# Peptides against a protein of PDB entry 6RGO, part 34

Target 1, 392 residues: chain A of PDB entry 6RGO
Amino acid sequence: MALKLLGFNQDATCFSVISSNKGVTIYNCDPFGKCFELEKSTSNDEELDFLVEMLFSTSLIAVVDKTIGASKRKKLKIVNTKRKATICELTFPHEIMDVIMNRKIICVVLKSDQIFVYDISCMKLLRTIDVRGEKLKSTSKFRNSEAVGDIGVRVSLSTDNNSILCYSSYSKSDKENAPLNDIVVFDALKCIQINVLPAVHQSNIVCIACSPDGMLMATASEKGTIIRVFKTIDTENDEPILVNEFRRGSRPSRISEMKFNHDNTLLACVGESDTIHIFALPVTTTEADANEDDTLQQSSHSLSSSINGLQYISKGLANRFGKIIVSKIPTQSQQRHVAYIKIPENAKYRIGFPKDTTNTIHICGEDGNYLVYSIPRNEVGPCTLVKSNTFD

## One batch from the design tools (peptide)

Design b1_p14_2_s4 (made by RFdiffusion4, then SolubleMPNN; from b1_p14_2, 4 letters changed)
Fold by OpenDDE base, seed 2:
Structure b1_p14_2_s4 (fold): chain B 392 residues (1-392), chain A 14 residues (1-14)
Amino acid sequence: as target 1 above (392 residues)
Amino acid sequence: LEKEAEEILKKLEE
């Protein structure tokens, strides 16, 4: 049967799938098993499409029926999974493209490039963000988004209570076809723009990940060859801080998902390639814990020697190619993956990091595999399969 | 977490 993956929840304790015959199924990861099913309301042989966003492992889910012809693509349902009941229903002016939530905020992304930000506790609208801005409303050419693939506003939300929202925005270029290559960092609770990272890629951003604490973001363009990691809030001389630049590959390949682990030490990416890549982030030693454990520092030095090649390339080379404000890390200092997982060709996979095990990754495939891998710490190599389950 | 979700769901039903 055709499975469609919806992905993991925030802490990778659950994942959601669409089964053509059953509708939406939510699986618990440990113990592995079905925890919720949403039955197909229609007997038609229509390809099911849904958005499901789960509030961690709780009974609260947001559901959008995106099935063609269902006339529900503009409706967000808040569902109590224990009661199997819709508690709240919101209707939007446009089709819902994405839904993301944490304990405080739910964000709804529309096909109109609008982001609706709600207080989850009362479903009160806090903000409508119009990413196109006032000027682009006049160009009523809806890009026939049918012909140009999934180019739209991308969002990511911190899983913590700080509720840092990162979204892709159109560059201020006077070109009718301005790329979605800016990032805006937004405090979703206070409804304040915190930061703007201009032109982080040369092409449209197609994937964004915010760290769980909201302090980091990862970005990938349509090329998917380079992943950039930035600080979200902190700036240096009013300029964005590029923490890392990772090379996924030399060949273009779309990245569909990226995630940080819960301690910001790892970034994983998955997409159309046969490989999940895992990158190591430099541990920012906060000065506070430097006092006690002087003894264990000796072993970590071997990996750190390759990271010190962050030569601040002086201001001089930035002038010639248009103001990519981001100091380009030299191609020679572009870090490769530290670990990888091989996945079947043409199988879509989703990724999640469990909270309690920072060196473990959960993956699930449209092939019906749920897999748990251990990530090597001290060597560059394949991840080790620890657990496997199948689902239908 | 579940208790907080149940409290939210209850408030949204009222």
Scores: peptide ipSAE 0.611, ipTM 0.959, DockQ to the pose 0.864
Fold by OpenDDE base, seed 3:
Structure b1_p14_2_s4 (fold): chain B 392 residues (1-392), chain A 14 residues (1-14)
Amino acid sequence: as target 1 above (392 residues)
Amino acid sequence: LEKEAEEILKKLEE
């Protein structure tokens, strides 16, 4: 059967798939098994397309049927999986491209480059973000949205209650064809813009991951060769917003998904390549609330990779052109993966980090494999397969 | 989490 992966939930306790014969199936990871099925609304042999966002392992899901007709693609359904009932339905002016949620917020991304932010507890609209409207009133004709393929606004939401929303925005360059290479950091609860990261890549951003706590953000462009990690908030201490630059590979390859683990120590990346890459993040010891008492000398040899080599181009020129966040990081600072998983060529995989085991990664493939890997702690190398299951 | 989801779902049904 043809499987299409929808992905893991926020804590990697469940994953969702589309089966051509069955419709949407949600699997529980442990114990492994089906926990929900949504039957296809049509008897036709049409290619099924859905968006499904699950609120952790709960009975609350958001569903968009994208299979047939422009009307269905504009409808968001909140479904109770225990009752198999639609509880709420919202209709949007444009096709829904993405849906993300946490315990507080649901965000709906439209083909119009609008983001609708809702309070999940009452489905009250908190904010409409118009990513195109922030682009100066250049009468840029509607790019025929058909021809620009899979280039649209990308979003990621923190899984915590802080509800930090990161989204790609158009560069303020007077060029008609400004890339989606800026990032906006938005407090979705307070409905305020926290930060703007201009020109984080040279080309459109195609993948964003927010850390669970919303303190870090990872970005990748269409090239998918470099992953950049940023702080979402400017720290008072003039610390660099760009904390890491990782090299996935030398060859261009699309990154489809990135995920942080729950303690912000690892970043995983998957896409069109035969390899899932796992990168180690430096532990930002916030020295702040170390109250004096327990002298446990855990000599964590912090690999203080002295990022001394960021010669700040002098403060004087930066003030006129905005914060040049991407100073030319010397190519020498590009870290490689610390761990990897080989996956079948041409199989699409999705990734998730379980909350309770920071050195474990869950993966699932359109080949019908659900796999659990252990990540090596002290050595650069392959991950070890711990558990495998199959699904159809 | 499930209790919070059930409370949300109930409130959205009203």
Scores: peptide ipSAE 0.615, ipTM 0.959, DockQ to the pose 0.870
Fold by OpenDDE base, seed 4:
Structure b1_p14_2_s4 (fold): chain B 392 residues (1-392), chain A 14 residues (1-14)
Amino acid sequence: as target 1 above (392 residues)
Amino acid sequence: LEKEAEEILKKLEE
């Protein structure tokens, strides 16, 4: 059967797929099995298209049926999976492109480059973000360039209650075709813009990942050769902090998804390539104030390993026109993956990190494979397959 | 989590 992957939930405890014959199926990862099925609304041989966002492993899902007619593509349904009932329906002025949620917030991305931010607890609209309107206010001449194909506003939301929303925005360039290469960091609860990262890539941003805690953000452009990791909130001299620059590859390849693990030590990416790449992030030693008084005197010798933490001060050369040029980390100092998974060519895969096992990654493919891999800690190499299941 | 989701779903039905 043709499978289309919708992806993992926030903690990789479930994943959702479209089966051409059945409709939407949600699988539980452990124990592996079907937990929900949504039947197709029509007997037509039309290619099924859905958005499904699940609130973790709960009975609350958001569903958009994109299969039939322009009207359905504008409807968000909140569904109780236990009751198999639509509880709430919202209608939007434009086609829904993406839906993301956490325990507090639902964000709905429209084809109009609008982001609707809702309080999940009552489905009250908190904010409408108009990414085009912000562009038009900054640059008077933007033609309605129809978002051709895969180019549009990208979003990522922290999975915690802080509800940090990262989204791509249009650069303030006087060019008629300004790329979606700025990032806005937004507090979705307070409805406040926290930060703006200008021109983080030279081309449109096609993938964004926010860390679970909202403190880090990863970005990739249409080229997919370089992944940049930034701090979301913190700035240095009002400039964005580039934490890491990773090289996925030398060949252009689209990145479809990126994910941080739950402790911000790993970043995974997947896309059109035969390889899932896993990158190590520097452990920010939060000095946990270990004020625990425990008296034991043992005299062990202070090996002063002077880890010269090269503070890569990305001296953004502020050119005279206020463009923060993200200093390119020299190509030789660009970190490669620390681990990888080989996947079949042309198989679309999705990735997720489980909460309880920071060195484990869940992946699922349109080939009908659900796979659990262990990530090596002490060596650069392939991940080890721990568990495999098949789905249809 | 499930209890919170059920409470949300209930409030959205009312």
Scores: peptide ipSAE 0.623, ipTM 0.961, DockQ to the pose 0.858
Fold by OpenDDE base, seed 1:
Structure b1_p14_2_s4 (fold): chain B 392 residues (1-392), chain A 14 residues (1-14)
Amino acid sequence: as target 1 above (392 residues)
Amino acid sequence: LEKEAEEILKKLEE
């Protein structure tokens, strides 16, 4: 059967899939099994497309029917999965491209490059962000750029209550074709812009991940060769703080998804390549943990490879136009993966990190495999398969 | 979490 993966929920306790024959199915990860099914409303052999965003493992889901011809692509449904009932429906002026939520907010991304921010508790609109409107009043109508359907505003939301929203924005270039290579950091609860990271890549940003606590973000461009990790809120001399630069590979390959684990120690990425890459993040010791003098000489032979924390203060070479270009970290200082998973070629996979096991990753494939891997801590190498299940 | 979701769902139904 043709499966299309929708992905894991925030804590990787559930994942959702589209089955061509059945519609949307939600699986529980442990114990493994179907927990919800949304039947196909149309008898037509149309390729099903949906957005499904879950509030963790709860009975609250947001659903968008994106199926061609369904005329529902502008409608967000809040569904109670226990009752199998639509509780409320919102209609938007444009097609819904993405939906993301946490316990406090829902963000709805439109094809118009607008982000609608809602209070989830009452579906009150808190803010409309117009990512295009921050560009000057250039009367450039909707370029029917048949821009490959992949270039649009990307969003990521912290899973915590702080509700840090990271989104891609257009660089302030006088060029009609400014890339989506800026990042805006937004407090979605207060509706305040916190930070702007200019020109974090040379090309459009196609993938963003926010850390669960909202303190870190990862970005990847269309090239997918370099992943950059930034602080979201903190700045140094009004400049963005680049924490890490990871090399996924030398060959261009699209990254479809990135995720941090729950303690911000790992970043995973998946995409069109035969390999899921897992990178180690430096533990930012918050100054608070320095005072527990508990002398437990656990000789953790941390392979402290002496990454001399050259805080490369990327002295943004202010190009002649006052744009801070994030200085490329020298290729020699680019960190490689600490772990990897080989996946079937041409199989689309999604990733999730469970909350309770920081060294475990959940993956699911359009091949109908749900796999649980253990991530090695002390060595660079392959992840070990711990559990496997199949779904249809 | 489920209780919070049920409270939200109830408020959205009213």
Scores: peptide ipSAE 0.624, ipTM 0.961, DockQ to the pose 0.904

## One batch from the design tools (peptide)

Design b1_p15_1 (made by RFdiffusion4)
Fold by OpenDDE base, seed 4:
Structure b1_p15_1 (fold): chain B 392 residues (1-392), chain A 15 residues (1-15)
Amino acid sequence: as target 1 above (392 residues)
Amino acid sequence: EEEEEEIEEAMEEEV
């Protein structure tokens, strides 16, 4: 049967699938089984297309039926899965491209490059972000987005209640074809822009991941060879902080999804390649635990050695092109994966990190495999398969 | 109001 993956929920406790014969199915990961089914409303051999976003392990889902008629592609249904009832329905001016949520916020991404931000509790519109309108303030020309179905606004939302929204925006370059290579960091609750990361890649951003706490963001371009990790909120001298630069590979390959684990120690990526890559992040020691009171007075002498700091005057060639974040990370210091999973070629996989086990990853494939892997801690190598299930 | 209560119930109800 043809399966189409919709992905894991925020904590990887559930995943959603489209089955050509059944419609939408939501699976629970542990215990493994079906928790919800949305039956196909039509007997026609039409290719099913849905967006489904689930709120953690709750009965709340957002559903967009993209299968039948251009009007349904503009409708978001909020559904209680236990009641099998639609709570409310929102209609948008344009086709819905993506839906993302947490316990506070729903974000709806339109084909118009608009992001509608809602308070989930009352479905009140908090903000409309017009990424094209922001571009038009800087560049007089609409990009005909119709020709490249793969290039649109990308979003990621923190899974915590702080609701940090990261989205791709158009560069302020006077070029008619400005790429979607800027990132905006947005407080979705306060409806304020908190940071802008200009030109994080040379080409359009096709994948973004926000950390669960919203403190980190990972980005990948159309090339998918380099993944960059930034701080979302913090800046150094009003410039973005690049925390990591990872090399996925030497060959171009699209990254479809990236995720952080719960404690921000790992970043996983999946896409068109036969390999899921897992990267280690440096543990930011939060200075918080240093307040243990141990009063030991020992007086040891201040050796004052005056090492003369050679001011290397890096001649800033202020070329008139917007400050590309020149990676301060030498190309040789691009970290590779610490772990990997081999997946079948041409099988689309989705990834999720469970909350309770920071060294475990959940994956599911359009081949009907749900797999749980253990990530090696102290060595570079393959992940170990811990559990496997099949779905149809 | 009724939709808000139904959303709250769905958010509290684990599957």
Scores: peptide ipSAE 0.595, ipTM 0.952, DockQ to the pose 0.894
Fold by OpenDDE base, seed 5:
Structure b1_p15_1 (fold): chain B 392 residues (1-392), chain A 15 residues (1-15)
Amino acid sequence: as target 1 above (392 residues)
Amino acid sequence: EEEEEEIEEAMEEEV
């Protein structure tokens, strides 16, 4: 049977899949098993496509039937999985491309490059963000999205109650084909723009991850060779703070998903390559906790990777259009992965970090494998397989 | 009101 992976929930306690015969299935990770099935709306042999966003391990899910020919591609259903009932339905003017949520906010991304921000508690519209802005409304040429790979607005939302929304935006170039290479940081609760990171890549941004606390974001372009990590809120001299630049590889490969772990110490990435890469982030010791006197000399050999204080000579390549392209970190200061997982070639995988075990990663594949790996702490190397299950 | 109560119940209930 053809499986299509939808992904993990926010804390990797559940994952969702599309089965060509059954429709949508949600699996619990521990104990491993089916917890919910959404039956096919149609008896037709049509290739099923769905968007399902879960809210942790709760009974609340958001569902969009994206099946070709389905009149439902503009409908968001809020469903109680335990009651097997639709609570409410929202209808949008355009096709739904993405849905992301936390305990406070639902964000709905449309094919029109609009983001609708809702208060989840009452499904009240808080904001409509038009990413194209007023100038681009005239070019009703929806790029026929069939031939040019899914170049659309990308979003990520913090899993905490601060509800920090990161989204890709068009560069302020007067060119009809401006890249989606700016990032906007937005407080989704207050409906305030916090920050704008201009030209974080040379090409369109295809993947964004926000940290659980909303303090960090990771970005990848269509090339997928470099991942950049920025602070979301903090700025230095009104410029974006680049925390890390990671090299995934030398060959171009699409990154489909990135995730931070719950303590912001690790960033994982997956995509079209045979390898999941895990990168270590510097522990930002906030100076605040230095006061508790507890003398436990546990010689945690912190892998102080000697961050030799290479003064970031921010050679801002001022491109001819006055936008500061984020200075290329010299290739010598590009960090590599600290850990990796080998996956089957051409198998799509999704990733999740469990809350309670910061050195564990959950992965699932369209090959029907659910796998739990331990991440090495003190060495660069492969992850160790801890648990394996199969699903259909 | 009824939809808000059903949303709250679904958010409090773990599966």
Scores: peptide ipSAE 0.595, ipTM 0.952, DockQ to the pose 0.863
Fold by OpenDDE base, seed 3:
Structure b1_p15_1 (fold): chain B 392 residues (1-392), chain A 15 residues (1-15)
Amino acid sequence: as target 1 above (392 residues)
Amino acid sequence: EEEEEEIEEAMEEEV
């Protein structure tokens, strides 16, 4: 049977798949089994295409039927899975490309490079974000949808109630083909832009992950060779916003998904390669300044050497160059994976981190495998398979 | 109102 993976929910308690014969199926991870099935609307042998976003382990799902006709691709249904009822339906001016949610916010990404931000509780529109801005409205060259790799706006939302939205934006370059290589950090609840990270990659950003708490963000470009991790908020202490740079590999390979674990200690990535990579994030030990007031009375011998006061005129050249936040971290600091999982070549996999076990990763494949792996803490190496199930 | 109550119920109901 042809399976298409939709992904895990926020806490990796469930995952969603499209089965060509059945429609959308949601599986529970533990105990492993089907929890919901959405029947296909058509008897035709048409390739099923859906977006399904599940809210944690709840009965709330968002569904977009992309299988047939331009009209359905513009409709978002909010569904109660237990009642098998549509609560409400929203219609958009353009095709829906992505849907993300948490307990507070739904974000809907359109083919027009617009992000619609809703309060989930009442489905009230809080903000429309136009990522193209007003200047690019004139060149309505609809990108022909036929490129299977169409570079659209990418989004990620924090799973917490802070609802930090990270999205890719066009660089301010006057070039007709400005890359989607800026990141905007947005408070989705307050509808305020928190930060802008210019030119985080040289090419378009194709994958973004926000940490569960919204404090970190990971990005990958079309090359997928380097993953960068950023703080979402500028810290007052002149600390670099770029906290990590990871090397997935030397060969270009598309990254389809990245996820942080629930304690921000691990970042996993999956894509077109035969390998899921897991990277360790440095725990910011808040060095509790143990002010050991060790009053060592080292006798300050007053060597009075009169070093001439060269007044370094701090020419406050406000460098109008938008802070190249990607100061080239010297090539020496590129960390590799700490753990990996081998997957079948050309098999699409999705990843999830369960909330209760920070060293466990859930994966599922279009090959019909649901796999639970243990991540080694103290050794660089393969993950250990703990549990396996099959689905169809 | 009815849609808000149905959303709240769906958000509280675990599967």
Scores: peptide ipSAE 0.593, ipTM 0.952, DockQ to the pose 0.871
Fold by OpenDDE base, seed 2:
Structure b1_p15_1 (fold): chain B 392 residues (1-392), chain A 15 residues (1-15)
Amino acid sequence: as target 1 above (392 residues)
Amino acid sequence: EEEEEEIEEAMEEEV
């Protein structure tokens, strides 16, 4: 049977799949089982295509049926899964490319490179972000609709109530083919742009992950060889703060998904490669709690991995055009994964981090495997399989 | 109003 993965919810308690026989199925992770099924609207052997975004473990889902005709691809349904009822339906001027949500905000990404930001509680439109309109009125002929391949605006939203939205934007180059290599950080509640990270990669950004608290962002380009992690809000001398630069691999390979764990100590990535990579982030001790003098000498041998001081080479070489080029960290100072999972080369996988277990990762594959892995703390190596289930 | 109440109920209801 052909399975298509939709992904995990925000806390990895559920995941969604499209089954060619059944339609959309949502699985609970623990106890493992079906919690919701959306039947096919048509008996035809048409390839099913859906977007489904679930709000944590709640009965609230956002659904876009992409299977039949250009009109359905423009409709967002808000559905109560327990009642099996549509609460409301929104219609957009263009095809919906992505939907993301938290307990406060829904963001809808259109093929037009527009982001519609809604208050979830009342489905009121708060903002329309036009990522193209911020480009000067160069007559960007609609990229011929056929050649709008997999390159569009990418978004990620914090899972907390602060609702930090990170999105890819077009570089201010006078070139007709300016890459989507800038990042905008946006307060989705206040509808204010709070930061801009210019030219974070040389090519289009194809994957973004925001941390759960919205304080960190990871980015990957079409090359997928380097992952960069930035602070979202904080700046140093009005320049973006590069926290980490990770090397996924030497060969180009697309990254389809990245996620932070709940405490921002790990970043996982998955894509077209046979390997899920897990990277360790430095724990930024906020100096705030340094005042309680409690001398408990618990010799937690923190693995002082010699993170050779990534000197914040905030030496933005201001090129002659005032563009801050994030200096490439020398290949010798690029961090590698601390853990990995081998996956089948031909199976697409999705990843999720459960809230309660910072060293556990959930993965699911189009091969029908749901797998739970333990991440090693004290060594660089493979993750250990803890639990496995199958779905159809 | 009715849609807001149904959204609130769906956000409070775990599955």
Scores: peptide ipSAE 0.588, ipTM 0.951, DockQ to the pose 0.898

